# Peptides against a protein of PDB entry 3EFO: the designs that were tried, part 24

Target 1, 262 residues: chain A of PDB entry 3EFO
Amino acid sequence: SQLADLYKSCETDALINFFAKSAFKAVLHQPLKVIREILVNQTAHMLACYRKNCASPSAASQLILPDSMKVLPVYMNCLLKNCVLLSRPEISTDERAYQRQLVMTMGVADSQLFFYPQLLPIHTLDVKSTMLPAAVRCSESRLSEEGIFLLANGLHMFLWLGVSSPPELIQGIFNVPSFAHINTDMTLLPEVGNPYSQQLRMIMGIIQQKRPYSMKLTIVKQREQPEMVFRQFLVEDKGLYGGSSYVDFLCCVHKEICQLLN

## One batch from the design tools (peptide; aimed at target 1 Y50 L250)

Design b2_p8_3_s3 (made by RFdiffusion4, then SolubleMPNN; from b2_p8_3, 4 letters changed)
Fold by OpenDDE base, seed 2:
Structure b2_p8_3_s3 (fold): chain B 262 residues (1-262), chain A 8 residues (1-8)
Amino acid sequence: as target 1 above (262 residues)
Amino acid sequence: SYTLIDLP
């Protein structure tokens, strides 16, 4: 059907870019609450239409997402959780203004990465492979105390180290004997020169490539205070300032879809 | 094609 074809051709990343810019423009003349509601409503309406016209009947407890929009909800939730659309006093006006301006100038690829970071398990890195490690979902549940993860959103880059991260990797990356010896104040990795270090640097370079901004590297140790900042980029988790987890948002969207169709 | 997500 024509409608089915439309959904097949849908580009979620482009939609998110559009929604973000539209919303961020709207903040100038609409209440934040209204903007958030509109975004949720738009999401629900699109998915409701698909469910009604394109999908076979399914269980009431199941959310149906066309393949082209399978990640729409998670990105939408990320957008909704962005500081620009939040009115919490903990968020400065300057920060809102800054991020608003950034997003307003972002292309599709930039905004995609901005709203949903890449989280790479670099502890699984194969130094002999030219392939990047597969990204994992941006949730604390995907982290491991034994792991080392690189997170990047186009503006920031974090190297997260679990408390039980392998000493050999720590040595390979930082040229220090243990987790405790890692200096989190550094913004550059040392040029250790071993294959693992080189591979990591290569990955970081690839991530930085073609990004409009130079990403500052922040080294984060698990359970240290700076980890709180890092965790804010685990966008599928609950937001610090009232934002929903991805799961909660899915439920919210599903509920609204059901209301539209029933 | 589409994806089904089981919700709690």
Scores: peptide ipSAE 0.430, ipTM 0.940, DockQ to the pose 0.877
OpenDDE base, seeds 1, 3, 4, 5: peptide ipSAE 0.360, 0.417, 0.393, 0.407; ipTM 0.925, 0.937, 0.932, 0.935; seed 1 fails the geometry check

Design b2_p8_3_s4 (made by RFdiffusion4, then SolubleMPNN; from b2_p8_3, 3 letters changed)
Fold by OpenDDE base, seed 2:
Structure b2_p8_3_s4 (fold): chain B 262 residues (1-262), chain A 8 residues (1-8)
Amino acid sequence: as target 1 above (262 residues)
Amino acid sequence: SDVRIDLP
């Protein structure tokens, strides 16, 4: 059907960019609560329409997404959890203004990365491979104490190290003997020169490539205070300032869809 | 194709 074709051709990343800019423009004239409600409603309406008109019948407890929109909910939740749309007093006006202006000028690719960071398991690197490691979902559940992860959102880059990260990798990356010796105040990785270090630097370079802003690198040790900043970028988890986890958001959207269709 | 997510 024509409608089915429309959904198949949907570019979710462009849609999110549009929603973000629209919402961030609206904050100047509309209450944040209203804006958030509109975003959720729009999401629900789009998906409800699909369920009603395009999707095959399914269990009431099952959320149905067209393939083209499989990531719509997660990105929408990320948008909703952005500081610009949150009403928490802990978020400064300056920060809101800054991020608002950033997003207002972002292209589709930039906003995609901004709202949903890349989280790469660096500890799994094959130094002989030219391929980037496959990104994992941005959730604490995907981290491991034995792992080393690189997170990037186009503005910030974090290298997260588990407390039990392999000493050989630590040596390879930082040229220090142990986790405890890693200096988290550094913003640049040392040029150790071994294949692993070179591969990591290459990956970081690729991530930085064609980004409009130079991403500052932050080294994060698990269980240290700065990790809290890092965890804020695990966007599928529950937000610090009242934002929903991805799962909770899915439930919310599903509920609204059901309400629209029943 | 569709993506189906089982929700609680």
Scores: peptide ipSAE 0.615, ipTM 0.965, DockQ to the pose 0.899
OpenDDE base, seeds 1, 3, 4, 5: peptide ipSAE 0.612, 0.613, 0.609, 0.615; ipTM 0.964, 0.964, 0.964, 0.965

Design b2_p8_4 (made by RFdiffusion4; failed a check: a repeat of another design)
Pose (drawn by RFdiffusion4):
Structure b2_p8_4 (pose): chain A 259 residues (1-239, 243-262), chain P 8 residues (1-8)
Amino acid sequence: SQLADLYKSCETDALINFFAKSAFKAVLHQPLKVIREILVNQTAHMLACYRKNCASPSAASQLILPDSMKVLPVYMNCLLKNCVLLSRPEISTDERAYQRQLVMTMGVADSQLFFYPQLLPIHTLDVKSTMLPAAVRCSESRLSEEGIFLLANGLHMFLWLGVSSPPELIQGIFNVPSFAHINTDMTLLPEVGNPYSQQLRMIMGIIQQKRPYSMKLTIVKQREQPEMVFRQFLVEDKGGSSYVDFLCCVHKEICQLLN
Amino acid sequence: SVPEVVYE
């Protein structure tokens, strides 16, 4: 009968999986604007209820989120930015209908990765003694012109290359000497390489391991290349609203529920 | 304004 126990026991990934499927089923029944509104308001409602009933007294300039829901807003914003709940500019209806379908079948492990892609820094990789590098936030702010990154959501795998990308690596991987020497349209498996091209293929394997679909590798050269598509998977950035924007929005309506 | 985020 205590609300504190309800919240202390929640799982964001499980909640995100439900909201996503619930919203994606509703796409075939209601205006998308109506669906997104229900999502945002339900999110503000859950948090406002915690604030007025469980949270110890705190200043109004603060937005209080339970531990169980610490990353719930970030993921909810990712759902709202997703092309299924978004619109016309680019992204075919065939792409929307397809992604809407893929999510309807997903387990928790799949939906967590689908809505928050895994961004791995490759240029800072520890040679032959690796075990998959620490992940980095899904934002352009964590990309470096000197860096090479791996981004995966379970369906797509992007190998991102910065402009001042170390030629040493571009050689040990693409067997070519320089950055401008790589052609994106040749997105096939590169072998050779002794320390790195192996350590990279090692992590590309470990990533695919538990994943049902074999991911489509897409190489991205930084400045003005196909990168436009890649930017979509940096879900923390604006690309809908940014993570911070959404957070700013939820607090407004949480306050509107004046308490 | 950006609110401060607190976690409990």

Design b2_p8_4_s1 (made by RFdiffusion4, then SolubleMPNN; from b2_p8_4 with S1E V6L)
Fold by OpenDDE base, seed 5:
Structure b2_p8_4_s1 (fold): chain B 262 residues (1-262), chain A 8 residues (1-8)
Amino acid sequence: as target 1 above (262 residues)
Amino acid sequence: EVPEVLYE
């Protein structure tokens, strides 16, 4: 059917870019609450239409996503959780204005990375491998106290270190004997020169080279105050300022779909 | 209440 073909050809990243720019334009003349409702409604309608006209039979308890829209909900939730669309007083007008302008000029690839960061388990690096580590879902549940993770969203880069990060890796990256000795005020990794350090720097370079903006590196120690900022980029978790977790959003979308179809 | 997500 024409609908089935439409969904198969859907480019979710482009759609998210469109929704983002549309919403961020709308903030100038529509209430934020209305904008958020529209976005959720549009998401629900698209998925409801798919379920009604294209999807295979499924239980009502299931949320069916076409493959082309596999990541639509998660990105939509990220969009909804962006400071531009939040009315929280804790978010400054300047920050909203800044991010609004940024997104309004972003291409599809830029907005994709912006809304859903790359989170890479650096502690799993194989120095003999040319493969980049596979990204993990942006959730605290995917972090490990024993791990070291690199997060990048095209604008910011974070190196997160668990409190129990391997001393060997700490030594390899920072040339210090322990977690406690890491200076989080640094914005550049030292050139230690060992294979692990070199590979990490290479990965960081690759990530940076693909982005139009220079990403400042922030070193984050688990359980230190700056980690709170880092955690805001774990977009599948609940937001600090009232944003839903991905799971909660899925529930919301599912509920809306059911309401549309029943 | 959390739906099972299926991909097609």
Scores: peptide ipSAE 0.502, ipTM 0.940, DockQ to the pose 0.929
OpenDDE base, seeds 1, 2, 3, 4: peptide ipSAE 0.498, 0.492, 0.496, 0.502; ipTM 0.941, 0.938, 0.939, 0.941

Design b2_p8_4_s2 (made by RFdiffusion4, then SolubleMPNN; from b2_p8_4, 3 letters changed)
Fold by OpenDDE base, seed 5:
Structure b2_p8_4_s2 (fold): chain B 262 residues (1-262), chain A 8 residues (1-8)
Amino acid sequence: as target 1 above (262 residues)
Amino acid sequence: MVPEILYE
């Protein structure tokens, strides 16, 4: 069918880019609450239309996503949770303005990474492998106290270290004997020269080379104050300033779809 | 209620 073909050809990343720019333009003329409602409504309408006209029969308790829109909800939630669309007083006007301008100039690939960061389990690196580690979902639930993770969103890069990170890896990366000895004020990793360090640097380089902006590296220790900033990039979790978790958003979208169809 | 997500 015409609609089925339309959904199959949908490019979610382009759609998110469009929604982001549209919303960020609208903030100049419309209340944030209205903009957020429109975005949720549009999401629900698209998915409701699919469910009604294209989807296979399913239980009401199920949320059906076309494959082309598999990541639409998660990215939409990330968009909704962006500081530009939040009215929280804790978010400075300058920050909103800054991010607004950034996104307004972003291409599809840039906005995709910006809204949903890469989170890589660095502690799983195989120094003999040329493959990059598979990204994990941006949620605290995917972190491990024993792990080391690299997060990048095209603008910022974080190296997060669990409190129980392997001393061997710490030594390999930082050339220090323990977690406690890591200097979080550094913005560059030392050139230790071992294969693990080299591979990590390579990965960081690859990530950086694909982005138009230089990403400053921030070293983050678990349970230290700066981790709070890092956690804001775990976009599937609840936001500090009132943003919903991905799960909560899915519930919201599902509810809206049901309301549209019933 | 958390919906079950199905991909098609």
Scores: peptide ipSAE 0.437, ipTM 0.918, DockQ to the pose 0.936
OpenDDE base, seeds 1, 2, 3, 4: peptide ipSAE 0.435, 0.428, 0.434, 0.433; ipTM 0.918, 0.914, 0.914, 0.916

Design b2_p8_4_s3 (made by RFdiffusion4, then SolubleMPNN; from b2_p8_4 with S1P V6L)
Fold by OpenDDE base, seed 4:
Structure b2_p8_4_s3 (fold): chain B 262 residues (1-262), chain A 8 residues (1-8)
Amino acid sequence: as target 1 above (262 residues)
Amino acid sequence: PVPEVLYE
């Protein structure tokens, strides 16, 4: 059917870009609460329509996503959790305005990365590989105290270090003997010159490549205060300012779909 | 309860 074909051909990243720009335009004329409700409603309606008209028979307790939209909910949740759409006084008008304007001018690829960062396990780097390490889901559950992770969203870059990150990697990256010796005030990695350092720098370069903004590097130690900023980019987790986790959002969407179909 | 997600 035409409808089935539509869902199969759907480009979720483009759709999210559209929703983001639409929502961010709407903030000028509509209450944030209404905008958020509309976004959730639209998500639920799209998925309800799929379930009604395209999906294979399944239990009502199941949430069915077309493959093309497998990441729609998570991105939608990320959009909903963006500071522009959050009704929190802690978020300055300037910050809202800044991010709003940024997104309004972003292409599909930029907005995709912006809403859902790349989180790369750097501690697993193969120095002989030219490929980027496989990204992990942006959740604390995917971090490891023994790991080192690079996070990038097109605007910011973080190098997160677990409290038990390997000293040899720390030495390789920072040329210091231990976690405690890492200077988190650094915005640039030292040129240590070993293969691991070079590979990391290469990866960072690749991530930075073709991005419209130069990403400032922030070194983050686990369990230090600045980690809280980093954790805000773990978008699948519960947000600091009231945003839902991905799991919670799935539940929310599922409930609304069921309501629409019942 | 978290719904089971099915991908098609």
Scores: peptide ipSAE 0.442, ipTM 0.923, DockQ to the pose 0.955
OpenDDE base, seeds 1, 2, 3, 5: peptide ipSAE 0.439, 0.433, 0.435, 0.441; ipTM 0.925, 0.921, 0.922, 0.924

Design b2_p8_4_s4 (made by RFdiffusion4, then SolubleMPNN; from b2_p8_4, 3 letters changed)
Fold by OpenDDE base, seed 4:
Structure b2_p8_4_s4 (fold): chain B 262 residues (1-262), chain A 8 residues (1-8)
Amino acid sequence: as target 1 above (262 residues)
Amino acid sequence: PVPEILYE
C-alpha cells in the first residue's frame, strides 16, 4: 500500500528536522506547552496510524515502530527537551533565540547531530584503526568510571573523564600522571605526540569536519561541578529542567497511541 | 511499565 511504502521510505532525520523547524517557528505564536503537546500528538498519531494500518498484529502492551522510525521517539524526545521548547526561567531568552535560529538554519545532518549527540568511548580506541569508535547511547548508564568519552553535538565538544580513568590514557592524552592533575580549564588538548593522542586528535578532527561551527572543547571530570553541563547532553536521561527520559517518553507515547486506537 | 518495543 501507499501508506506502507510511506513508512518504509520515511527518513526520520529529515522528519525530525521538519518537526524541529516547525516547532521552533511556532514558538513565536503559540505557547510552549501547546507546541510540546502537538509534537507528542503528532508522534503518537503517526505511530498509531502505522499500528492500525501497517503493523503486524501484536499485543496492546507492545509499542510497534517501523524500522524507518526506530529512532523517531528518541529524537522527538530530544526535540522536546531542547531549551527552546522548555518553559524554564533558568533559560534566557537570548539562549532560546540563539538555539532557535541555529536550528532554523540547520540541515538534516546538522540537526540530527544537534539533537542527539555523538558519544564516543575514547578509552577503547584502537590506535591502528582510522575508524571512529562506535558511538554509545547518550545516557549515564553507558558511561564508565573507568572510561573516557568524547561527546559532540556539532556545537560543543566534551571530553569526559571517569574518576577511575586509566592513568596511562590520562598520561597519553594530557601528559599528566593522574586524573587529579588534569586541568579542566584548557580548551585544547596538548600535543603529546604519542599514537593515542594523535588518534584522538584525528578523531576530533573528523568530528569537526564539515560542521558549520567550530566546536569548543570542554574537558569534564566526573563528579566535578562542570559535569552537570555535560550530563545535559545525555539526552536519553531525565533532563535537568523537567524533560523526560527516553524510557518515560516511550511510555507516554505508547499510552497516547493506545488512547488513539481505543 | 516500559512497553516492549517491536521493530518492523
Scores: peptide ipSAE 0.452, ipTM 0.927, DockQ to the pose 0.954
OpenDDE base, seeds 1, 2, 3, 5: peptide ipSAE 0.446, 0.439, 0.445, 0.451; ipTM 0.927, 0.923, 0.924, 0.926

Design b2_p8_5 (made by RFdiffusion4)
Pose (drawn by RFdiffusion4):
Structure b2_p8_5 (pose): chain A 259 residues (1-239, 243-262), chain P 8 residues (1-8)
Amino acid sequence: SQLADLYKSCETDALINFFAKSAFKAVLHQPLKVIREILVNQTAHMLACYRKNCASPSAASQLILPDSMKVLPVYMNCLLKNCVLLSRPEISTDERAYQRQLVMTMGVADSQLFFYPQLLPIHTLDVKSTMLPAAVRCSESRLSEEGIFLLANGLHMFLWLGVSSPPELIQGIFNVPSFAHINTDMTLLPEVGNPYSQQLRMIMGIIQQKRPYSMKLTIVKQREQPEMVFRQFLVEDKGGSSYVDFLCCVHKEICQLLN
Amino acid sequence: SHHSITLS
C-alpha cells in the first residue's frame, strides 16, 4: 500500500519496453501527436506523483527522479525522437513500418540497445589484451577529429572516422595509408592487420554475439559524408528535442501539476 | 533514494 515500495522496485528498461510497444501499437489507431502527448504526460505524471508523495522536501528549482527512474527520461526522449513516432522529412514509410515491427517483438535486452545505441571509442583501444572498451555517451560531444568510434543499435553498426584520424590506424585497418584513401561505398570486411584490425574485428564479433539480426556495417567518414544518417543515432543530441530539452519540458508539466 | 537536478 506504500508508494515508496512501488517506485523502489521499478525497472526503466522494462518500462521503456512497454511504453515503446504500447505506443507503436497505438500508431495504427490514433494521431501520433496524441500518442506522444500521452507518453510525455504519463512521464511527467509518474515523476510528479513521486515528488508530491515520496521525495523528501526539496527546492522547486529541482527536478527529483527516483533511482529506479534515473535514466527513464533519457530513454523516453529517445522513443519520442524515433522515426516511428516522428515524421516525413526523410526516412521512408517502409523504414518506419519496419522498425515499428522489429520493436513489437523485442525483449528488454534488445529494446535497451535499440533506443540507446552503444558508442565505443576505437582509437584509444588497448592492443591485444582487450575485452571491449568502455562505452561513451550517445552525443557528438564525445567524438574527436582524432578518433574512430563504433556505434551499434542492434541493426546497424557504424564505424565512424574523424578527419585528423591517425593514419597509423587507417593503415592497420583499411590497409590503405590515409583518410582520404577510404571509399565508404566499399563497406566490406577488412582483414589483414595484426594488432588492431584483429582487435577491432574481435569487438565487432562480441557485439553481434547476443544479437538476433546480423548488423549492417556502414563506414562513415567525418566531415560532410553520409554522416547525416549516423547523426541520427546520437540520441542524446537534438538531431526532436535534446536530452536536456526534454528534461526541461518534463519539469514544466511536473510543476504544472502544481505541487 | 533519489536524484535531484537543479534547473534554472

Design b2_p8_5_s1 (made by RFdiffusion4, then SolubleMPNN; from b2_p8_5, 4 letters changed)
Fold by OpenDDE base, seed 2:
Structure b2_p8_5_s1 (fold): chain B 262 residues (1-262), chain A 8 residues (1-8)
Amino acid sequence: as target 1 above (262 residues)
Amino acid sequence: SYHLIELE
């Protein structure tokens, strides 16, 4: 059907870019609550239409997503959780204005990365491989106390280290003997020169490629105060300021879809 | 192609 073809051709990243810019424009003349409701409503309507017209009947407990929109909800939730659309007093007007302007100028690829960061398990790196590690979902559940992860959203880059991260890797990256010796005040990795360090730097370089901004690097130790900032980029988790987890958002969208169709 | 997510 024509509708089916439409959904097949849909590019979620483009939609999110559009919704983000539309919403961020709307904040100037509409209440944030209304904007959020509109975004959720639009999401639900698109998916409800698919369920009604394109999908096979399924159990009421199931949310049906077309392949082209399989990540629409997660990106939409990320958008909804952006500081520009949050009404919390803890968020300064300046911060809202800053991020608003940033997104308003972002292309599709930029906004995709901005709303949903890359999270790479660099502790799994094979120095003999030219392949980048596969990104994991941006959730605390994907972190490991024994792991080291690189997170990037086009503006910021974080190197997160678990409390039990391998000393060998710490030595390889920082040229220090242990986790405790890592200086989190540094914004640049030392040029240790070993294959692992070189590979990590190569990965960081690849991530930085084709990005309009130079990403600031922040070294984050698990269970230290700066980790709280890092955790805000784990966008599938519950937000600090009342934003929904991805799972909770899915339930919300599903509920609204059901209301539209039943 | 579509994806099913169990929510309940």
Scores: peptide ipSAE 0.193, ipTM 0.840, DockQ to the pose 0.872
OpenDDE base, seeds 1, 3, 4, 5: peptide ipSAE 0.149, 0.173, 0.139, 0.169; ipTM 0.821, 0.831, 0.814, 0.827

Design b2_p8_5_s2 (made by RFdiffusion4, then SolubleMPNN; from b2_p8_5, 5 letters changed)
Fold by OpenDDE base, seed 3:
Structure b2_p8_5_s2 (fold): chain B 262 residues (1-262), chain A 8 residues (1-8)
Amino acid sequence: as target 1 above (262 residues)
Amino acid sequence: SYVLIELP
């Protein structure tokens, strides 16, 4: 059907860019609560239409997502959890204004990365490979105390170190003997010159490529204070200021869909 | 095609 073809051709990244810019424009003349409701409703309506007209019958407990939109909910949740759309007093007007302006000028690829960061398990690097490690989902559940992860969203870059990260990797990256010796005040990795260090630097370079802004590197130790900032980029988790986890958002969307169809 | 997600 024509409708089915439409969903097959849907570009989620373009939709998110559109929704983001539309919402961030609307904040100038509409209440935040209304904007959030509209975004949720639009998401539910699109998915309800698909379920009604394109999907095979399924159990009421199941959420059906077209393949082309399988990541739409997670990105939408990220949008909803952005500081521009939050009413918390802890978020300064300047921060909202800054992020609003950033997104308003972002292309499709930029906004996609901005809302859902890359999280790379660099402790699994194969020094003989030129390929980037496969990104993991942006959730604390995907971190490991024994791991080292690189996170990037086009604006910020974080190197997260587990408390039990391998000393050999620490030595390879920082040229220090242990986790405790790592200086988190540095914004640049030392040029140690070993294959692991070189590959990490290469990966960082690749991530930086084609990005409109230079990403500052922040080194984060697990369980130290700066980790709190890092965790805000684990966008599938519950937000600091009451934003829903991805799972909770899916449940919310599902309920809305059911209400539309029943 | 589509994805089925079983919700908690």
Scores: peptide ipSAE 0.174, ipTM 0.855, DockQ to the pose 0.866
OpenDDE base, seeds 1, 2, 4, 5: peptide ipSAE 0.131, 0.156, 0.150, 0.133; ipTM 0.838, 0.845, 0.844, 0.836

Design b2_p8_5_s3 (made by RFdiffusion4, then SolubleMPNN; from b2_p8_5, 4 letters changed)
Fold by OpenDDE base, seed 2:
Structure b2_p8_5_s3 (fold): chain B 262 residues (1-262), chain A 8 residues (1-8)
Amino acid sequence: as target 1 above (262 residues)
Amino acid sequence: SYHLIDLP
């Protein structure tokens, strides 16, 4: 069907870029609550249409996503959780304005990375491989106390270290004997020169490549204060300022879809 | 093709 073909051709990243810019433009003349509702409604309507016209009947407890939109909800939730669309006193007007302007000028690839960061398990690096480690979902559930993770969203880069991260890796990356010796005030990794360090630096370089902004590196130790900032980029988790987890958002969208169809 | 997500 024509509709089926339409959904097959849909590019979620472009759609999110459009929604983001549209919403961020609307902020100037519409209440934030209304904008958020519109975004949710649009999401629900698109998916409801698919469920109605393109999908086989499924259980009431199941959300149906076309392949082309398999990540639409998670990105939409990230958009909804962006400070530009939140009316919280903890968020300064300047910050909203800044991020709004940033996104308004972002291309599709930039906005994709911005809304959903790359989270890479650095502790799993194979120094003999030229391949980047596979990214994991941006959730605390994917972190491990024994792990080291690199997070990047095109603007910020974080190197997160678990409290039980391997000393040998710490030595390899920082040239210090233990987790406790890592200086989190540094914004650059030392030139240790071993294969692991070189591999990590290469990965960081690849991530930085073709990004319009130079990403500042922040070293984050688990259970230290700066980790709270880092956790805000775990976008599938519940937001600090009223944003929903991905699961909660899925439920919300599903509910609205059901309301539209029933 | 499509994806089914089980919701709680």
Scores: peptide ipSAE 0.447, ipTM 0.940, DockQ to the pose 0.850
OpenDDE base, seeds 1, 3, 4, 5: peptide ipSAE 0.397, 0.446, 0.422, 0.432; ipTM 0.929, 0.939, 0.933, 0.937

Design b2_p8_5_s4 (made by RFdiffusion4, then SolubleMPNN; from b2_p8_5, 4 letters changed)
Fold by OpenDDE base, seed 3:
Structure b2_p8_5_s4 (fold): chain B 262 residues (1-262), chain A 8 residues (1-8)
Amino acid sequence: as target 1 above (262 residues)
Amino acid sequence: SYHLIELP
């Protein structure tokens, strides 16, 4: 059917870019609550239409996503949780204005990375491989105390270190004997010169390539105060300012879909 | 094709 073909041809990244810019334009003349409701409604309507017209019958407890929109809900939730669309007093007007302007000028690839960061398990690096490690989902559940992770969203870059990170990797990256000796005030990795350090630097370079902004590096130790900032980029988790987890958002969308179809 | 997500 024509409708089925439409869903097959859907480009979720383009849709998210469009919705983001549309919403961020709308904040100038519409209440934030209304904008959020519209975004959720649009998401539900698109998925409801698919379920009604394209998908095979399924259990009521299951959410059906077309392949082309597999990641639509997670990106939509990220958009909804962006500071521009939140009316919390803890978020400054300047910060909202800044991020709004940034997104308004972003291309499709830029906005995709901005809303859903890359989270790479650096502790699993093969120093002989030219391939980037496979990204993991942006959730605390994917971190490990023994791990080292690199997070990048096109604007910021974080190197997160678990409290039990391997001393050999710490020495390889920072040329210090232990986790406690790492200086988190530094914004550049030292040029240690070993294969692991070189590989990490190469990866960071690749991530920086073709990005319109230079990403500042922040080194974060697990359980230290600056980790709180890092955790805000774990976008599938519950937001600090009341934003929903991805799972909660899925439930919300599913509920609305059911209401539309029943 | 499509994906089925079991919700809690």
Scores: peptide ipSAE 0.304, ipTM 0.892, DockQ to the pose 0.846
OpenDDE base, seeds 1, 2, 4, 5: peptide ipSAE 0.279, 0.294, 0.282, 0.279; ipTM 0.887, 0.890, 0.884, 0.884

